# Peptides against a protein of PDB entry 9IZ0: the designs that were tried, part 309

Target 1, 345 residues: chain A of PDB entry 9IZ0
Amino acid sequence: ITCLGSNGHTYKQLVKGGNDDLRQDAVMEQVFEQVNGFLRSYRKTSQRNLSMRTYKVIPLALKTGVIEWVQDTIPLGEYLDSAHKVYHPKEWSLSTCRKLIAEKQMEDLETRLKVYDLVCRHYRPVFRHFFLESYADPVQWFTTQTNYARSTAVASVLGHVLGLGDRHGQNILIDKTSGEVIHIDLGIAFEQGKKLPVPECVPFRLTRDVVDGMGITGVEGVFRRCMEFTLETLRREEDSLLSVLEVLRYDPLFSWLISPLRRMKKQKMQLENFNQPESGNITTDASRDPKIQRNNVSGESEAERAILKVRQKLSSTLSVEASVGELIRIAQDPSYLALMFCGWS

## One batch from the design tools (peptide; made by RFdiffusion4, then SolubleMPNN)

Design b2_p28_3_s4 (from b2_p28_3, 15 letters changed)
Fold by OpenDDE base, seed 2:
Structure b2_p28_3_s4 (fold): chain B 345 residues (1-345), chain A 28 residues (1-28)
Amino acid sequence: as target 1 above (345 residues)
Amino acid sequence: EEEKKLLEELKKLEEELEEKRELLRKAL
């Protein structure tokens, strides 16, 4: 839909209809706006303009809303699929890589690691080409690549702390103007990604292509330092962040648990992405809402467990540097990435 | 101006590194 703004500008808006609970996205965007307040208040993060990119979510109903269409964006996964075909036309297709990983999904870790390594040899990183080829001016190239590394660092720390799941390449947009990442579809939070049919076992997405976009320094530059400053800010503002999450504990509209319907939808999408390459809009008829009696008592106990997990992730038991070092290590560990739906890119 | 020259040189070095990587990929 195109809407005329009060400023006389026309804005494209994405109307999501169907089983996407845009209320979860709207609540998570409000948490990000509060965190952006903390990042602006702290000198080390403010002087680097560190922020989580936000977008406006207007929930119209339980399953309907308007998302601000982020103009001049591309899904990371869409860029990577196109770029691999251009720069590595002799390598394996994304469909071949997905098939080989899927065929071994029920096998032991050793077998899954061997297949992951084999896929990695035949599907090499290309995301550096986004920055090299899209920006002729060296100042624009450096600025956009720096903004990418910074925004990815903020999103990685915040995504770990809040336990954001479903961070596949279609849920991460790249802003072509700024180079910043924009995370969308925020309805899997507080480690509920571990309850998916393919459990999420990494703290955030730090695949080979995500690292390749950081340039020659990879993780050992702007990214690591910006993760450290972001985590230092969140540890300093722990009580403020926990207070924001406690407000959500009493929001009867916020779900601390992944809905069975959303789990089934994600399961079906994971299975169908193995069989058909074409983006068929599967309008699954949203007929039978089972009246899930929200036992309020179960929701409060899950909210409390989620808040306790956030507090544990903000613990000062390890230095900021040691904590970030371990997060980067785990996020890049083949033993975890080989278990993921798409850990190679 | 000096910072701009350093950025031009850095970009050129990353491009030259990619060209060398591509040559190695064609030779292997």
Scores: peptide ipSAE 0.310, ipTM 0.823, DockQ to the pose 0.013
Fold by OpenDDE base, seed 3:
Structure b2_p28_3_s4 (fold): chain B 345 residues (1-345), chain A 28 residues (1-28)
Amino acid sequence: as target 1 above (345 residues)
Amino acid sequence: EEEKKLLEELKKLEEELEEKRELLRKAL
C-alpha cells in the first residue's frame, strides 16, 4: 500500500499477513531506537553518525502488521549471487558450493574445513564491486563504503550483544543510496538461533564478501574502530539498556521463546537449502511433533537468562579493543564459517 | 613489530581523516 504522511511524503508500506509474529521485530526496532539515542549522546559515536538502521514495524495483530518498505535496497545475498556470475563466470556456481558443503555436513571438522577451503578457492569475494561500479565519483565511493563499514560495525556489536546471531544474506539489505546495511526479519534474538538444527556459531556475519565491501583496509580500518566506539557506548549505557530489556521481560506480548512456527520455518528453510529441489510434495502432516525435549524452560527463565547474557557481554573484564579483537577473530574463524550454511560468501 | 607500526599509522590516518570529516560537516 502507499500512504500519504502528514508531512506530504508518500510512503510505501508492506502489509504482511500469515504466520510471522511481527511483535518481536517491532520490539527489536524499539530497542534499536533506544540504542541510537545512546549513540547520539556520545561524541565518539555521534560525530560519526553511528546508528543501527531501523525500519518501521507496526504489529496490528499476532500474525499481521505493516512494515515500511525500505526504498532503494537490495538483499546482500541477491547482489552477491548476481555479481559473482558477472565478475567470476568461470568459478563455481552458488548451487555447486552449497551442494559440496551440504554433502559434508555430517563429516568431521577437518573434512568440513577442507571442503570450505576448496569452495573458497572456487568462489572469490566480489562485494567491493558494489561500491566501485555503483559510485563513479570518488567522494561518493568513499562516503558509501565508509557508511557501509560504519553501519556493519554497529550492526555487528548489536548483533552480538542482543544475540541476533548469524544474519544470512537475505536478511541483510544494502541501501544503494547510503551504502548502509539494514537488518530485517528480527524474529530470532537473544541467542535463540543457537537452538536451531544448524546453530548460529558466529557473533555476527563477517564473511569474506562482508569484509571485501570494506575496501583495502578490510576490518582494520573504519570497521574495527566503529565497533570499539559502539561497544564503549553500550558499556557506558549498560544500566539504561538493561532497563529497556527488563520492560520487555514483563511484556506479556513479547515471546522470549522462539515461536514453534518460526523454528519450523527456519528449520525447513535450512533443510530445503541443503536438499536438492526434489519436487516431492512434502505434505506438511503437522501431526508428527518430533520429541524435541521441551525443556520446560519458562519464558520468564529464558528472559532472565537473556538479560544475564547481555550483561555478561557488556562486562568490562576485557578492554573494548580486546573484546572487539576477539569478536572479529571468532566471526572470521574458518572453524565456525565451515559449519555455516553459507560461510564462504 | 612492523604490523603493529602499520596499524598505528593506519589508526592515525583514520583519526586525521575523521577530523577533516568533522570540519567538512561543520562547513556544510
Scores: peptide ipSAE 0.026, ipTM 0.628, DockQ to the pose 0.014
Fold by OpenDDE base, seed 5:
Structure b2_p28_3_s4 (fold): chain B 345 residues (1-345), chain A 28 residues (1-28)
Amino acid sequence: as target 1 above (345 residues)
Amino acid sequence: EEEKKLLEELKKLEEELEEKRELLRKAL
């Protein structure tokens, strides 16, 4: 939909209809706006303009709403697939890599590490080319690459603390004007990504391509420092952040659990990416709804556990530097990335 | 002006690094 704003500008809006819980996205965007308030109030983060890039979500009903169309964006995964074909035309296709990882999904860690290493050797990083090729002017190049590293750092800390899941390359947009990352499809939070058919084992997405976009310094430049300042701010504002999450505890429309439908959709999307479209009539006989035992874990008990985990992640037991160092280590560890659906790029 | 020159040099070094990576890639 295209809407005329009161300022005379035309805004494209995406009307999302169907089975996407836009209420979950809208609530997470509200949490991000509160966190952006904390980042603006703290000198170390405000001087760097650190923010989680937000977008407007207007839920119209439980499953329908209007999402602000983020103009001039591209999904990270779309750019990477296109760029990889251009810069590495002799390497394996993304579909080949997905197939090989997937064929070994039920194997031991040693076998999965061998396949992950093999895939990594045949699918090399390309995301540096986004900054090199898109920005001829050195000031624009440096500014956009810096904004990318900064926004990725904020999103990484906040995504870890809130336990954001499903952070694949189609759920991360790159703003082509600013270089900032925009996280979309926020319906998997509070570590519910660990309940996916392929569990998410990393605190945030820090794959080889995510690092390659940071330039020569990789994680050891702007990224690490901005993670440290972001975590320092969130630790300082722990009580304020927990108070925001406690309001959500009493929101009857907020789901602290992944919906069985969303889990099944993600399972199908994972399985459909295994099947090349052989034109076989797979009659999805939708008739066998397995009796999902509603374990009546009260939504309150899940909220309390989620808030407790947020508090634990904000613990000052380790220094900010030590905590960030461990998060970066885990997020890049092949033993975790080899377990992911797409840990190689 | 000096800052702009340093940014030009940094961008050039990233481009030169990519050229070396591509040469290495063709040699392996």
Scores: peptide ipSAE 0.333, ipTM 0.838, DockQ to the pose 0.013
Fold by OpenDDE base, seed 4:
Structure b2_p28_3_s4 (fold): chain B 345 residues (1-345), chain A 28 residues (1-28)
Amino acid sequence: as target 1 above (345 residues)
Amino acid sequence: EEEKKLLEELKKLEEELEEKRELLRKAL
């Protein structure tokens, strides 16, 4: 829809309906706005204009709302699928890669590493082409690639600290004007991604294509340094960040746990992405409610555990450099990426 | 002007690197 603002400007808005809990997105965007305040207050981050890019979310009901339509964006996964067909037309399709990973999902780590390596050899990174080809002017090219590395660094630190899940290529938008990343669908937070049917094992998305977009320096350039400055800022503002999260303990609309419905929706989407559409009537016998042991862990005890994990991630036990180095290592480790739904792109 | 020249040289080197990578991919 197009809305006329009180300022006389027209804004494009996406009306999102269905089973999506836009309240989780709205709360996480508010947390990002507070974090952006901390990033603006600290010299090392403010001098680099480091921010988590936000978008407006207006929840209208439990499962419906209006999202600000981010103009001039493309989903990372959409760009990568298109670009891979252009630059690597002889390589495997994304569907072939997904099938091979799925067929080995229940196998041991060694077998999963072998199939991951095989997939990686037949599905090469292409995201560098986004910057090389979209920006003819060298200043625009360098600026947009730098903005990409900076925004990815901020999003990676925040994604780790807040335990953001479901960071697949359709939930990461690229701004074609600035090169910045925009994270959407924020309803899996505080490590609830580990409770998905395919558990998330990495702190943030740092796949080969995410790194390829950083250019020749990869993670060792702007990205690492901006992660360090972001983590240094968040450690400095630990008490302020924890105070923001403590307010969410009293928000009856915020869920510290993944909803069974959202988990089932993600499970179904994961299974549908592995199965070719064979026209088999999958009678979803909805009657086998897996006894989710609702351990009567009060919502308060889940919030407390989530906040404690955030505090632990902000610990100064290791240097900023050592902590960032370990996060980058884990996020790129084939032993973790081979366990993921789509860890090769 | 000097910064712009360095950026032009850097972009050109990255483009030349990609052309060489593509030539190698066609030869293998």
Scores: peptide ipSAE 0.298, ipTM 0.815, DockQ to the pose 0.013

Design b2_p28_4_s3 (from b2_p28_4, 16 letters changed)
Fold by OpenDDE base, seed 4:
Structure b2_p28_4_s3 (fold): chain B 345 residues (1-345), chain A 28 residues (1-28)
Amino acid sequence: as target 1 above (345 residues)
Amino acid sequence: DKEEEEKKKEEEKKREEYLKKLLEKLEK
């Protein structure tokens, strides 16, 4: 695509087409399979069948096709929107909540916290109902809720370590048979979510509905313990994990950076989700992108920084319990969730 | 440094106490 810059110069951007997302997904799924190998090799994780639920990324050109190919799944966000209308029909709509958060996006943290709290009071968690509706047998209910908490714990640790972004409710599938979470659209990794128009401030998604699905114990049970065992395994296998990531350093087709187009598409989708269809000409004045000094940092230096950041996250400076405790706290901190696109659900 | 970790923990504890007090003020 040839972009006309504000300076009248035409820049030939190599727009890596829609195939780039699927390739990043395929690479991340390969990383997850290697991590699943580590989880199978370690007794504490193997005894609990801890794994990142993978899907076979067949490079099908349409994002819709990926959802149809993961049999017996539902997007978390689709379930939550539907369930919220059933269980809380007098509460605010998801669109109302989004609008209020958007209208205050440029305000100070104190104002954003007040709006977040107000939204939380008018949009209560419902995800516990997924397990109550889907599993009439108490043993199956307990098993699937346990599988949910386990899979969410693994995905949370991996999501933090690999810096997975864009973890909204449409990018998290629930397996209706097992209760496991399946993470899709893996094209935002290595903390590139911090470069989104709405920066991701949490290490992983641990919103009120994500916690509500864990049942009465919330984070204080299977989830916390499974995060600890997963992090312990990843710290033990640090060199092996880093070696897998070093192979990606030399993949000329792997992008360590969010593409400007993906950022713009995400910005547009965020703006379109904030605007009701008022026919206003959104002049995308591209002028307010803060000058992130495009230091021509070689792709190699970005890979090196990403790997260094993974190593830093695997540091044994804090105990596993302390590190997991901090991660859980940060992921639930209203001061971060109030800054998110959808931190309330 | 141990002092920086203690200071971080103390700031974190103050932040948790502030958030808790904020929640308690918003529940009243």
Scores: peptide ipSAE 0.000, ipTM 0.268, DockQ to the pose 0.026
Fold by OpenDDE base, seed 2:
Structure b2_p28_4_s3 (fold): chain B 345 residues (1-345), chain A 28 residues (1-28)
Amino acid sequence: as target 1 above (345 residues)
Amino acid sequence: DKEEEEKKKEEEKKREEYLKKLLEKLEK
């Protein structure tokens, strides 16, 4: 829809209708705005203009809302699919890579690593070309690539700390003007991605294409340093961040757990992306979820566990540098990426 | 239908009250 603002300006807005709970997105965006306050208050982060890019979410009903249409953006996955066809027309298609990973999903780690390596050799990174194509001026190129590395660093730390899941290439937008990343569809948080049919094992998305966009230094340049400064800020503001999350504990509308319906929807979307014909009778017998004793763990006990896990991730037991080093290592580890739905790009 | 619509309105009202209390806590 197009809305006329009180300022007389016309804004394009995306109305999401259907079964998606935009309340989770709106709450996570509020958490990001608070974190942006912390990043602005701390010298090391403010001097670099470190922020999580946010978007306005106005939930209009239980499952409908207006999302601010982020103008001049492209989904990372859309760019990568298009660019890969241009720069590597002789390599495998994204559909071929997806199929091979899926066909081996039930195999052992050794087999999955071999398939992941094979896919990686036949689907090379291209995301560096986004900056080279979009910014002919060397100063603009350098600035936008720097903004990308900075915003990705902030999003990576926050994504880890808050346990953001479902970080696929369609849920990460690139701002074509600034080079910054914008994370959307925030309804899988607090490590609920580990409860997906394909469990999420990485702390954040740091695939080969995400790294290729950082330029020649990869993770060792602006990205690592900005992760360190972001984590240092969040450790400093731990009590403030936990206080924000404690307010969410008492939000009767905030779900600390992935809904069965959202899990099923994500499972269906994962299966449909494989062009498997409707073998009709996947009776999702919700009864065969292993007896995780539905202990009546009140929503409060799930919130408490989530907050405790955030506190544990902010622990000062390791240096900021050691903690960031380990996060970067795990996020790039083939042993985890080979287990992911799309870990190769 | 009507009971579900009333329950939805009551949840929405609880949400507005909660968001209002949240804002009042963030402004203090």
Scores: peptide ipSAE 0.000, ipTM 0.236, DockQ to the pose 0.018
Fold by OpenDDE base, seed 3:
Structure b2_p28_4_s3 (fold): chain B 345 residues (1-345), chain A 28 residues (1-28)
Amino acid sequence: as target 1 above (345 residues)
Amino acid sequence: DKEEEEKKKEEEKKREEYLKKLLEKLEK
């Protein structure tokens, strides 16, 4: 649908129906709007226009809502698959890489690292070409690549602190106008991604292609500094952020527990990404039965644990620089990336 | 070979320093 806003601008909106609970997405977008308030109030982040890119989500019912249509975007994974075919037509297909990783998923870490390295040698980074292709003017190229590194830094800190899982290449949009990243499908927060069949092993997505988009300085330029300023802002505003999350503890619209339907949908997507045959026996290991998890874990106990984890991640025990340095190290560690369904790109 | 790789690394480092200075100028 197309709507005229009170500001006189025309907005395209998508009415989403089906099994997608938009309430979790709407709550996470509201948290990002509050965080963007903190980023605007702090000199080091406001001077750089640091923000989490948001989109409007209006939940209308349990399974229906209106979302803002994010214009002029492309999914990161869609761009990368297309660009790899153009720039490296002699390298392995994405399907071949996925198959090889999946065939070796039950092997030891040493074998999985060898397979990951082999895949990496036959599927090289290409995301720098997005900026080179899209922006012929050197000033626009530099500005958009800088915006990409800045927005990725903000999203990486927030992804870690709020425990955003399932940040695969289809859940990250690139704005073709600004170069900024937009995270979508925010239905897994507060480390619920660690409960998936393929657990989230990294604090945020910092794969070789995500780094290649930062240009020649990689993570050691704008990205690291913007992560530091973002984390410094969140540590300063810890009590304000925790107060926002405490309001959500009592929000009847927010589910601190992953819905069985979302778990099944994400499990199916993970299995499809691994080219695993539909073993028609979804042996939901009875230990992973959502009913058993509901009996052992109240939503209140999960909310309390989530808030405690956010507080722990905002701890000043390490400097901002040391904390960011460790997060960048872990996010790029082959020992974690080799365990992911798509850690090479 | 080695001297050309060192020169290339030194040019890359100079470009990186120039980009950092340009960024500091655009962030002011």
Scores: peptide ipSAE 0.000, ipTM 0.236, DockQ to the pose 0.011
Fold by OpenDDE base, seed 5:
Structure b2_p28_4_s3 (fold): chain B 345 residues (1-345), chain A 28 residues (1-28)
Amino acid sequence: as target 1 above (345 residues)
Amino acid sequence: DKEEEEKKKEEEKKREEYLKKLLEKLEK
């Protein structure tokens, strides 16, 4: 939909109808706005214009709303699929890579690592070309690549701290004007990504293509330093951040748990993305939920557990540099990336 | 158009067969 604003500007808006809980997105965007307040308050983060890119979410009903369409954006996954076809036409298709990883999903770690390494050799990084293609001026190229590294650093720290899940290439937009990342579909938070059919094992997305976009310094340049400054700011504002999250504890509309319906929808989308024929026998082998005694852990006890995990991630037990170093290491570890739905790009 | 689409499918099938043989070699 295109709406005329009261300021005379036309805004494109995406009306999402259906099963996406836009209230969860709206609440997470409010948390990001508060964090952006903290990042503006400190000299180290403010001087670098560090922010989580936000988008306006207007929930209209339980499952419907208007999302501000972020103009001049592309999904990271859409760009990467297109760019791989252009730069590496002799390499494997994304479909082939997905199929191989899926076929070995139930195998041991050693077999999965061999398949991951194989996929990595036949599907090489291309995301550096986004900046080379989009910006003919060297100053614009350098500025936008720097903005990408800064934006990715903020999103990586904040995504880890809040336990943002489902960070696949379709849920990460690239702003074609600024080079900044915009995270969308925020309804998997507080480590609920670990409950997905393919559990998320990394703190944030730092795949080979995500790193290739940072330029020649990779993670050791602007990215690492901006992660450090972001984490330093979040540690200083721990009590303020926890107070914002405590308000959500009493919001009856906020879901601290992934809904069974959302889990099933994400499972179906994962299977569809593998081009696996609908074997109409979705054996809902509901029996392979281990008897995790669903202790009727009240929504309050799940909120308390989520807040406790946020506090633990903000712990000053390790230096900022040591904590960021470990997060970067884990996010790039093949032993975790080989377990992901799409860990190679 | 149809001949190029068939040729792409045949190249994709040859890639899948090559991959299957490569996986069978990595399991040995």
Scores: peptide ipSAE 0.000, ipTM 0.285, DockQ to the pose 0.022

